# Peptides against a protein of PDB entry 3S8F: the designs that were tried, part 116

Target 1, 157 residues: chain A of PDB entry 3S8F
Amino acid sequence: VLTLFVAVPSLMTAFTVAASLEFAGRLRGGRGLFGWIRALPWDNPAFVAPVLGLLGFIPGGAGGIVNASFTLDYVVHNTAWVPGHFHLQVASLVTLTAMGSLYWLLPNLTGKPISDAQRRLGLAVVWLWFLGMMIMAVGLHWAGLLNVPRRAYIAQV
Target 2, 166 residues: chain B of PDB entry 3S8F
Amino acid sequence: DEHKAHKAILAYEKGWLAFSLAMLFVFIALIAYTLATHTAGVIPAGKLERVDPTTVRQEGPWADPAQAVVQTGPNQYTVYVLAFAFGYQPNPIEVPQGAEIVFKITSPDVIHGFHVEGTNINVEVLPGEVSTVRYTFKRPGEYRIICNQYCGLGHQNMFGTIVVKE

## One batch from the design tools (peptide; made by RFdiffusion4, then SolubleMPNN)

Design b2_p15_7_s1 (from b2_p15_7, 9 letters changed)
Fold by OpenDDE base, seed 2:
Formats: structure tokens, C-alpha cells, sequence
Structure b2_p15_7_s1 (fold): chain B 157 residues (1-157), chain C 166 residues (1-166), chain A 15 residues (1-15)
């Protein structure tokens, strides 16, 4: 009940953020249904990181609803599915948001802007992190659906 | 200028809210479809049953592993299983192929897992409560029981076996 | 059934 209760305002927040992104993209000259996405500052790791985190949060959030369902939780509970969910939520959304925040915070605190090399490296790190996380998440969720248990070093599948 | 910006933001918010509502219905429909078509992995929860974990080893149906498997009807059995640190009893659990098996699982010490590989049997076992799982083994052979809930230093080595006989 | 009920309750609460 509590998880589902939180799901509604979370969805509202997510779509509000999306609305803000669309607004920002259109202000930056984006046009059409998807043109505003391209107009967003994809060259800034402080932007890219949390956005990728949000993308990872979508399947993670859906998984949260599954985990909160009595019937569906029976299928996934204490399987590799659960770590998959956690890694999407924590290691994707939270971690990437933290990374993005650092790319803004550190230059601001030191008074020194990041170099172009640092910016490019930051983009590489964020994208590679996201890619790795998605691979791991897909694998863990798949394994979970195949009834691979968590907290066990061996499994019969 | 501020008014124009506000109107623009509001328009985008309205659009995304409408989209969100539509997606909500889509998600509900998908969940409903999944539940309606998913028949293989659902085991109904049994009635909540309580037991005293301090005496479960000394008296009652869990006290004697040799009497843990009880025939309750034609091709129907109840198996009283203890999950403890660190193993299961009886071990092995011997049941006939094709019989309807009702597992009554409890713990005398801490919370354990009861995960039977190759099956959809996967429950937590709480001291003071009886977990009830109904299953029919269609294939003979050995099925490993794994503890998937951390229960102490020996957790990783906590295994049992179900032997299904022809 | 429980999931459906929870979802319906959630929708009702959000309305």
C-alpha cells in the first residue's frame, strides 16, 4: 500500500521533470515532438548524468510496483530480480544524480571551471556507467525471472 | 515575460499530465493482463498459522523427522519441515511423484528461506509462523532446497534435498 | 486480486 501510494506522486514528479525538460529544450530552439530533446545540453555531464539516471529509474520504478504486488512478488522475491531493482534505483538514479551534482558543485566550490578534457572524460564516465548498469540490470532481472536466488553462490536453472 | 513563461510551462505540464494519466491506464492494463495470463507461478497463500518456536523441536508434528511426511489422503501428503541454522529437516525429504504435497515449514531459531530449485516454491520461514506451500512434483529426481534469506555465518552452506520417487 | 484492489485504491486516493 505504501509503495503504491508513493508511486503516484513519484510519477507526477517524473512527468513534471519531463515537462521542464521539454520547456528547456524548446527554449533552446528545439522544435517538433522530439526536437526539444536534441536541443538539451548533452555536452554537459552535469546534465547527462541525472537524465540517464531518470531513464534507469523508469524500469526500476515499474519494478517497484511489481515488488509491492503480493502475487507478483511471490515470483521475484529473494531472486536476482531484487538486486536488479536496487541497482537501477541506487546505482543508476542516485549515483548518476550524485555524479552530475559533483560536476556542477566542484567547479562552483573551487571557482575553477572544468577543462574540456575533464568534461569529455566526465561524459565518457557517465555514459559507460549507464551502459554497464543497464547490462547488469537486464541480466539480473532476467536471471530473477528464471528463479535464480539472491544470496546464494550456486543456482540450478 | 513572466506571464508568458508561466503559460508555456503550464501548457507543457498539462500535456505531460494527460500523458501520465494515459500511461497509468496502460500500466494497469498490462498488470491486469499479466495477472490474468500468469497461471504457472502463483501459489495461494495459506491460512496464517502460529506455532511456538521454543517448543516446536520437542513436541508437535515437527518434532520427529521420521514422522514428518504424513499421508493425508489418496495421493496427498503433508510434510512438516524445519528450517534451522543451518539446514533443513527432514533431509532428505522423500515424496512420491505426482502427489499433492503440502509443505508446512517453520523455524525454531531465526528467519530462513525455503527456495526449491526447479520449482516455484520460494517462501520465507519465520519463527512462530508456519509457511504453507502446495506443490505437485511431476518429475522424479532430486530438488535442492536453498536458503535465500541471510540467517548467519553458515547461511551460504544451508542446503536441503527433496527426493521425488517414482 | 490483491494487486488490482490496491491499484484501485490508489486510483481512488489520487482522484
Amino acid sequence: as target 1 above (157 residues)
Amino acid sequence: as target 2 above (166 residues)
Amino acid sequence: DDLLRQLLLLVEAAA
Scores: peptide ipSAE 0.006, ipTM 0.739, DockQ to the pose 0.061
Fold by OpenDDE base, seed 5:
Structure b2_p15_7_s1 (fold): chain B 157 residues (1-157), chain C 166 residues (1-166), chain A 15 residues (1-15)
Amino acid sequence: as target 1 above (157 residues)
Amino acid sequence: as target 2 above (166 residues)
Amino acid sequence: DDLLRQLLLLVEAAA
């Protein structure tokens, strides 16, 4: 009940953020249905990180609804599915948002902008993190559906 | 122009609202797909039954592992299983192939898991509550019971065996 | 395009 309840404001937030991104992209010269996406500042790790986190959060959020469903939870409960969900939510969204926040916060606190090399490295880190997290998450969800148990070092599959 | 910007944002929000509705249907479809492909043979929750965890080892149907398997019908058995730190009793659990087995599982100490490999049996076992699971083993052999709920230092080694006899 | 460049780099890293 609680999960489903909090899903509503979460969805509202998600789509509000998306609307804001579209607006920002269009202000930056993006045109068309998808052109605004390309116009967003993808060269800034402080932007890229939380956006990637949000992207990972989408399937994670859907998984949350699954986990909150009585019938569906029976299938996935205490399997590798659960940590897969957690990694999408915590290790993807929360972590990437934190990383992105630091890329913005530290330069502002120190008064020193990040170098181009640091920027490029930051982008690499964020993208690699996201990619790795998606691979792991997909693997865990898949394993969970194959009834690989959670909190066990063995599996029959 | 703040007002102009506000109106523009609202226009985009309307678009995203439409998209959100479309995505809702997609999510419903995905849920339906999951149900159709993975919920076949789901064992429904039974009646909530309680037991005193402090006495379950001394008296009652769980007290004697040798009497844990009770034939309740021509091809029906009830198995009274204890999940404890750190193991299961009886161990092994011996049941006939093709018989309907009703597992009555409880714990005398802490919460444990009862996950039987090769089956859809996967329940948490709470002290003071009896978990009831009904299953029919179609194939003879050994089925490993795994504790998939952390229960202490010996959790990772907490295994049991169900032996299905032909 | 920075996005494209990043994607290409990722593909190279993953290949």
Scores: peptide ipSAE 0.006, ipTM 0.745, DockQ to the pose 0.024
Fold by OpenDDE base, seed 3:
Structure b2_p15_7_s1 (fold): chain B 157 residues (1-157), chain C 166 residues (1-166), chain A 15 residues (1-15)
Amino acid sequence: as target 1 above (157 residues)
Amino acid sequence: as target 2 above (166 residues)
Amino acid sequence: DDLLRQLLLLVEAAA
């Protein structure tokens, strides 16, 4: 039980970001419980990428609690579950945040704005990446629960 | 204006922080519930047992593969298994169906995995430590042992077999 | 069955 308090700083950080997003959405004219979400700049890959990363991080964070639990970790340890968790944490949140950062950084460094075509391509890349990561992560977690081993090319199932 | 914005942000932050704390308690409750209602298949951890990896091949219960399976009771066996680069000893491991098997697993070299397909047996094997797993095979047949901890160039080919006899 | 129940609980917690 005490081990779960390790998650407190992470949750504080995550929900601080969420608070910032809500505020931003409301400033952009969003109203109600969900209207602020729609008001966010979903046409900007520099915004969409890290947000999708955050969405992927939510189940990953829950998995972190599972992995940190002594008895539950016994079930998932060194199975496909573990790489599934990593792909939600690193390959989704970290990677998408990096991608989003690049979509902002490169135009800023060059002094040239991205074209509309580049923007649309960026959105496609980010969404496809997220979709692929989610499919793979779900598959890996499921496989892990079916006792598919990590670091092995062969499995019973 | 900036002050008003800052105050508004803080208000939202407080709300979300309260939510986060509530979720923390939900997770704690969820874990407690899961442990209370879904404990089937959990193998309890044994006491820490140490062994000298430099001599484990020469002396002691792991030294002779022919003596690795020890009957400790009418329907109870202890199996002393070595995980090494790159295989398992003994191989195959032969045990009776329906018997309670206590696996005592250690390594003379590097860290390995001991994952038995078709079972919930899945432990890391550390040099100098003995991993203890208790299991009863209900069905006869062959069960493959897989190394699921990277241990070197031959890791991908490191397999063993447990043969359960009627 | 236990694994399925655990999965469902995790989904509920994550949702």
Scores: peptide ipSAE 0.017, ipTM 0.776, DockQ to the pose 0.268
Fold by OpenDDE base, seed 1:
Structure b2_p15_7_s1 (fold): chain B 157 residues (1-157), chain C 166 residues (1-166), chain A 15 residues (1-15)
Amino acid sequence: as target 1 above (157 residues)
Amino acid sequence: as target 2 above (166 residues)
Amino acid sequence: DDLLRQLLLLVEAAA
């Protein structure tokens, strides 16, 4: 149980980011309990990508607590569950953040704004990436719970 | 203006921090509940046992695969298993149905996995350490042992078999 | 080439 307190700094960081998003959304005219979400700039892939990464990071973080628990890790260790966790943390959050950063960085460095077509394509890419990652992650976690081993091409199921 | 903005930000942060703490408690509670209600499904940690990986093949209970299965009591056996690059010894492991089996698993070379299909046996095997797993096979048949820890070029082909006899 | 130039300028500005 004491080991679970390792999650405290991570949770604090994650939810302070969420607080910043809420504040930003409210500054953009969002009202109510959830209206601030809609007010965020969902038309900008530089924003959408890392936010989607954060969304994927939520279940990944929960999984991190599971993985860090001695008792619960017995169930999931060296199963497909672990790769599922990795893909949420790395392939979702880190990768989407990198994608978003690129969408900001290149126009800024070159001084050339992205075209509307490029913007729309970018949005499609990051959403499809996120969707694919979620499907894969859910599948891997499910397989892990079915005792499918990692680093193996065979399974009992 | 700046002061008002700062206060607003702090209010949101406090709210989200409260939420984060609440979620933490939920997770802890779920873990505690799981432990309290499903203790039978969790194998407790055993005592740490050490061996010399450089001599484990030459001397001791792992040296002779023909003597790897040792009856320790009525319907109780200890099986000394080596996980090595790239296989298991003995192979197959033959044990009686319904007997309590204590697997003592170690490695002479690198880290391996010991995952037995159809069971909850899933441990890493470290050179210099002995992994101890207790299990009773209720059904006769063949159970495949899978290495689920990368151990080299032949990792993907590293399998063993447990044969449970009636 | 333009990107490289901009990167160098960025480094210079950050230094």
Scores: peptide ipSAE 0.000, ipTM 0.774, DockQ to the pose 0.011

Design b2_p15_7_s2 (from b2_p15_7, 8 letters changed)
Fold by OpenDDE base, seed 4:
Structure b2_p15_7_s2 (fold): chain B 157 residues (1-157), chain C 166 residues (1-166), chain A 15 residues (1-15)
Amino acid sequence: as target 1 above (157 residues)
Amino acid sequence: as target 2 above (166 residues)
Amino acid sequence: DDLLLELLELVYAAA
């Protein structure tokens, strides 16, 4: 009955994170409605990874509302929709956050900064991971809406 | 400085709150669209019905596959289906075209899925619980039933058939 | 309708 109230603290957290990012961007010289985004440290994989995770979490969160709705869950449950949701939440948000954390943590623990080559490679890995996950997730959600079953090797669409 | 930062963040939070509320309505609209396009013809069950999985094969409406299809009224049928490791009974399920079919599905062993291709019928089947779904087949032909819930070594090969007759 | 109730609750909580 009150399942969707779980969305409230999640949205509040999203607001706070977004506000913090905007504040940080503006402190770094970004101005205007969107200029603060460009001012964020997009050259640092430790920053980019978790932010991309958060971006992937947005459609995942929308899917969460669907999955938590009694009537809508009936439509999407145990279809390819569900794996699509999981890959956004776990394989995107959680994984990218972990990747970003490592890019920050390891240099800090070892006392050795990452080289420029390692930084560039890290950026490539994170962006490619995000892109691949988005393509797969969109495909899975689409397939789910077409009633492609989960945990089946064949389907008639 | 902390005070200034706090005020600035608060202003940004208000803006993002407004944006998020707007997005909430977008999500509601998308949900409405999904309902309008994908839920037609299927009525989800709202009543919890329980059965004893240990006796469901021996007694009751699921015990005899030959008696599984019961006419309950003019152009209305109830079909008592068992999902088990690893198949469905009756198999095939034979129903008339255009008739209102109420599926009563349960399991004698483990959790299974009941996904009917070509339809939006898709329910989990729990031992001890009866899953109820109402559907009317408008087109004659064969509809494959797929298990979409892992149920053991034979899960990937667990299929059934609904035959809709003219 | 359960969906309607859930959506209304969500809107109410968010407002």
Scores: peptide ipSAE 0.014, ipTM 0.768, DockQ to the pose 0.076
Fold by OpenDDE base, seed 3:
Structure b2_p15_7_s2 (fold): chain B 157 residues (1-157), chain C 166 residues (1-166), chain A 15 residues (1-15)
Amino acid sequence: as target 1 above (157 residues)
Amino acid sequence: as target 2 above (166 residues)
Amino acid sequence: DDLLLELLELVYAAA
């Protein structure tokens, strides 16, 4: 079956984005194996948000392979694992990207730059969102592996 | 200038793609580990079976809850279970400890879930189809059945019980 | 095993 071939273009896209980030970081003066990461504009919530989304998307993508696997899906289907997965994909990547987009879009639409206070608040929001999502996602995946059911208010554990 | 930048990006892409291939093998290993640690104990049994949901309550092996548990061998049973809005039939399901149980589960109305606590039994139940799960209960006691597929206003209260007798 | 085959196909496609 060719089911897992769907992962190939996704991986190519993901690592193309990573390559772009590395290039950008190096253009900003970053050197070495990891120095380019530090050189990226981490003071801009419009940048930080989608990047954090991408980071959350990585384990989510790996989980996608699990969920798409016939045999493994039997183990995780309709358990807390599934909500854990899509909270990484939707509530992290998509949501954070949307948030980041707003941090860029609103200043451009209004013609007014965001204040420093607004910038700092934006950073706090996206980092807290990411942290919360990661905690929740890990918990949900763990619970799923412990056979906690989805769409139920009770569990054995 | 744009051409140079593009060429540089492509070089980085090649490196990252190579890394991705390495990570692929890591993922394969992780999947193998997951299979080894989490897939034991429950085996889907049988082929795709169809049933008429409009008559399943009236005729056939699901019609009489008193006859739902059928001994098919010295230590083998088939249990015909109905998942409906909002419960399971029979309830409780009584089976012997250590026996190989084949659950044949279907629905007369809407899609339900069949999730048995303390086990890896977890299947969706579709009207018109028969879900088949094979399991052996090693420990006596009560096992709760939970509906983990939204099926209506009473979904949250849809429970069943499997009683494993020593 | 179907999963193994799918994984092998993925590796083959990626290589």
Scores: peptide ipSAE 0.012, ipTM 0.772, DockQ to the pose 0.070
Fold by OpenDDE base, seed 1:
Structure b2_p15_7_s2 (fold): chain B 157 residues (1-157), chain C 166 residues (1-166), chain A 15 residues (1-15)
Amino acid sequence: as target 1 above (157 residues)
Amino acid sequence: as target 2 above (166 residues)
Amino acid sequence: DDLLLELLELVYAAA
């Protein structure tokens, strides 16, 4: 149980970011318990990408706690569950953050703003990426719970 | 103005930190509940047993596949299994139905996996260490052993079989 | 593809 406290710093960091998002949304005119979410700049792929990454990180973080538990890890260790966790943490959060960073960085470095077409395409890309990652991650976690081994091409299921 | 904004930010942070802490407790509670109600599905950690991987093939209980299955009591057996590149020894492993089987698994070379389909047996096998797993096969038949830890070029083909006899 | 194009442009500009 004590090992689970390793999650505290990560949770603190994650929810501090969430707090910043809420504050930003409210500054942009969002009101109510959830109205601040709609007020965020969802038309900017540089914003949407890392936020979607954060959303994927939530179930991934929960899975991290499971994976860190000695007893529960016995159930999921070296099953498809683990790759599912990885794809949420790396292929979603890290990758989408990198994608979002590029959408911010390149226009600033070149001095050329992205066109509206590029913006719309970027939004489509990051949303599709997120959707694909979520489908895959759910599938991998599901397979893991069905005792499908990782690093193997064969399973009884 | 800046001070007022700072206070507002802190208030939001405190709220979210409280939520974070609450979620942590929820997760811990769920783990505790699972352990309390589903202990049968969890194999307790055994004592750490060490072995010399350089001599395990030449001497000791793993040296002779024909002597790998040892009856230790009424309806109780110990099976000494080697996971190696790229297979298992003995192969097949023959055990009786309904008997309590204690698998003692080690490796003479690199890290391997020992995943038995149709069971909850799933352990990593480290050179120099002995993995101990207890299981009772209720149904006769063949159970495939899968290596689920990368161990080299032949990893994907590394399989074994447990034959449970009536 | 658009990001790749911009990246290529950046590399060209930096060269």
Scores: peptide ipSAE 0.011, ipTM 0.780, DockQ to the pose 0.012
Fold by OpenDDE base, seed 5:
Structure b2_p15_7_s2 (fold): chain B 157 residues (1-157), chain C 166 residues (1-166), chain A 15 residues (1-15)
Amino acid sequence: as target 1 above (157 residues)
Amino acid sequence: as target 2 above (166 residues)
Amino acid sequence: DDLLLELLELVYAAA
């Protein structure tokens, strides 16, 4: 019940952010249904990181609803599914948002802009992190559906 | 102009609202898919039953492992199982193939898990509560019971065995 | 994709 209650404002926030991104992209010259996406500043790790976090949060959020369902939770509860959900929410969204925030915050606090090399490295780190997290999350969810238990080092699968 | 900007944002929000509605149906479909593919054989929740964890070892149906398996019908058994730190009682649990087994599981100490490999049996066991699970083993052999809820230093080694006899 | 190219360049440089 609590999860479903929290889901409402979360969805509102998510779509509001998406709308803001579309607006920003269009201001940057993006056109059409999807052109605004390409127009966003994908060369800035401070932008890319939290956006990737949000992308990872989408399936995680869906998983949250699954976990909150009495019937569906029976299938996934205390399986590898649960860690998969956690990693999408915490290790993806929260962590990437934190990373992105630092890429913006530190240059502004120090007054020193990041070098091009640092920017490029930052992009690499963020994308690699996201990719790794997605692989792990998919694996954990899949394992969970195969009844691999949580908090156990042995499984028949 | 701030007003123009606000109006523009609202226009995009309308689009995203429409998209959100569409996605709602997608999510419902995904839930339906999950139910259809992964809920076969789900054991329904039983009635809440309470027990005193402080006396469950000394008196009652869980007190004697030798009396833990009770035949309740021609092809029906009730098994009174204790999950404790760190193991299961009785161990092994011996049941016949093809019989309907009603597991009555409780704990005398802390919360444990009762996950039977190769089955859909996966429940948490709380002190003071009796978990009821019904299952029919179609295949003979040994089924390992795994504790999938952290219960202390010996958690990782907490295993049991169900032996299904022909 | 510019990002892909950039990543490829970084990997190449780091190798």
Scores: peptide ipSAE 0.012, ipTM 0.744, DockQ to the pose 0.018

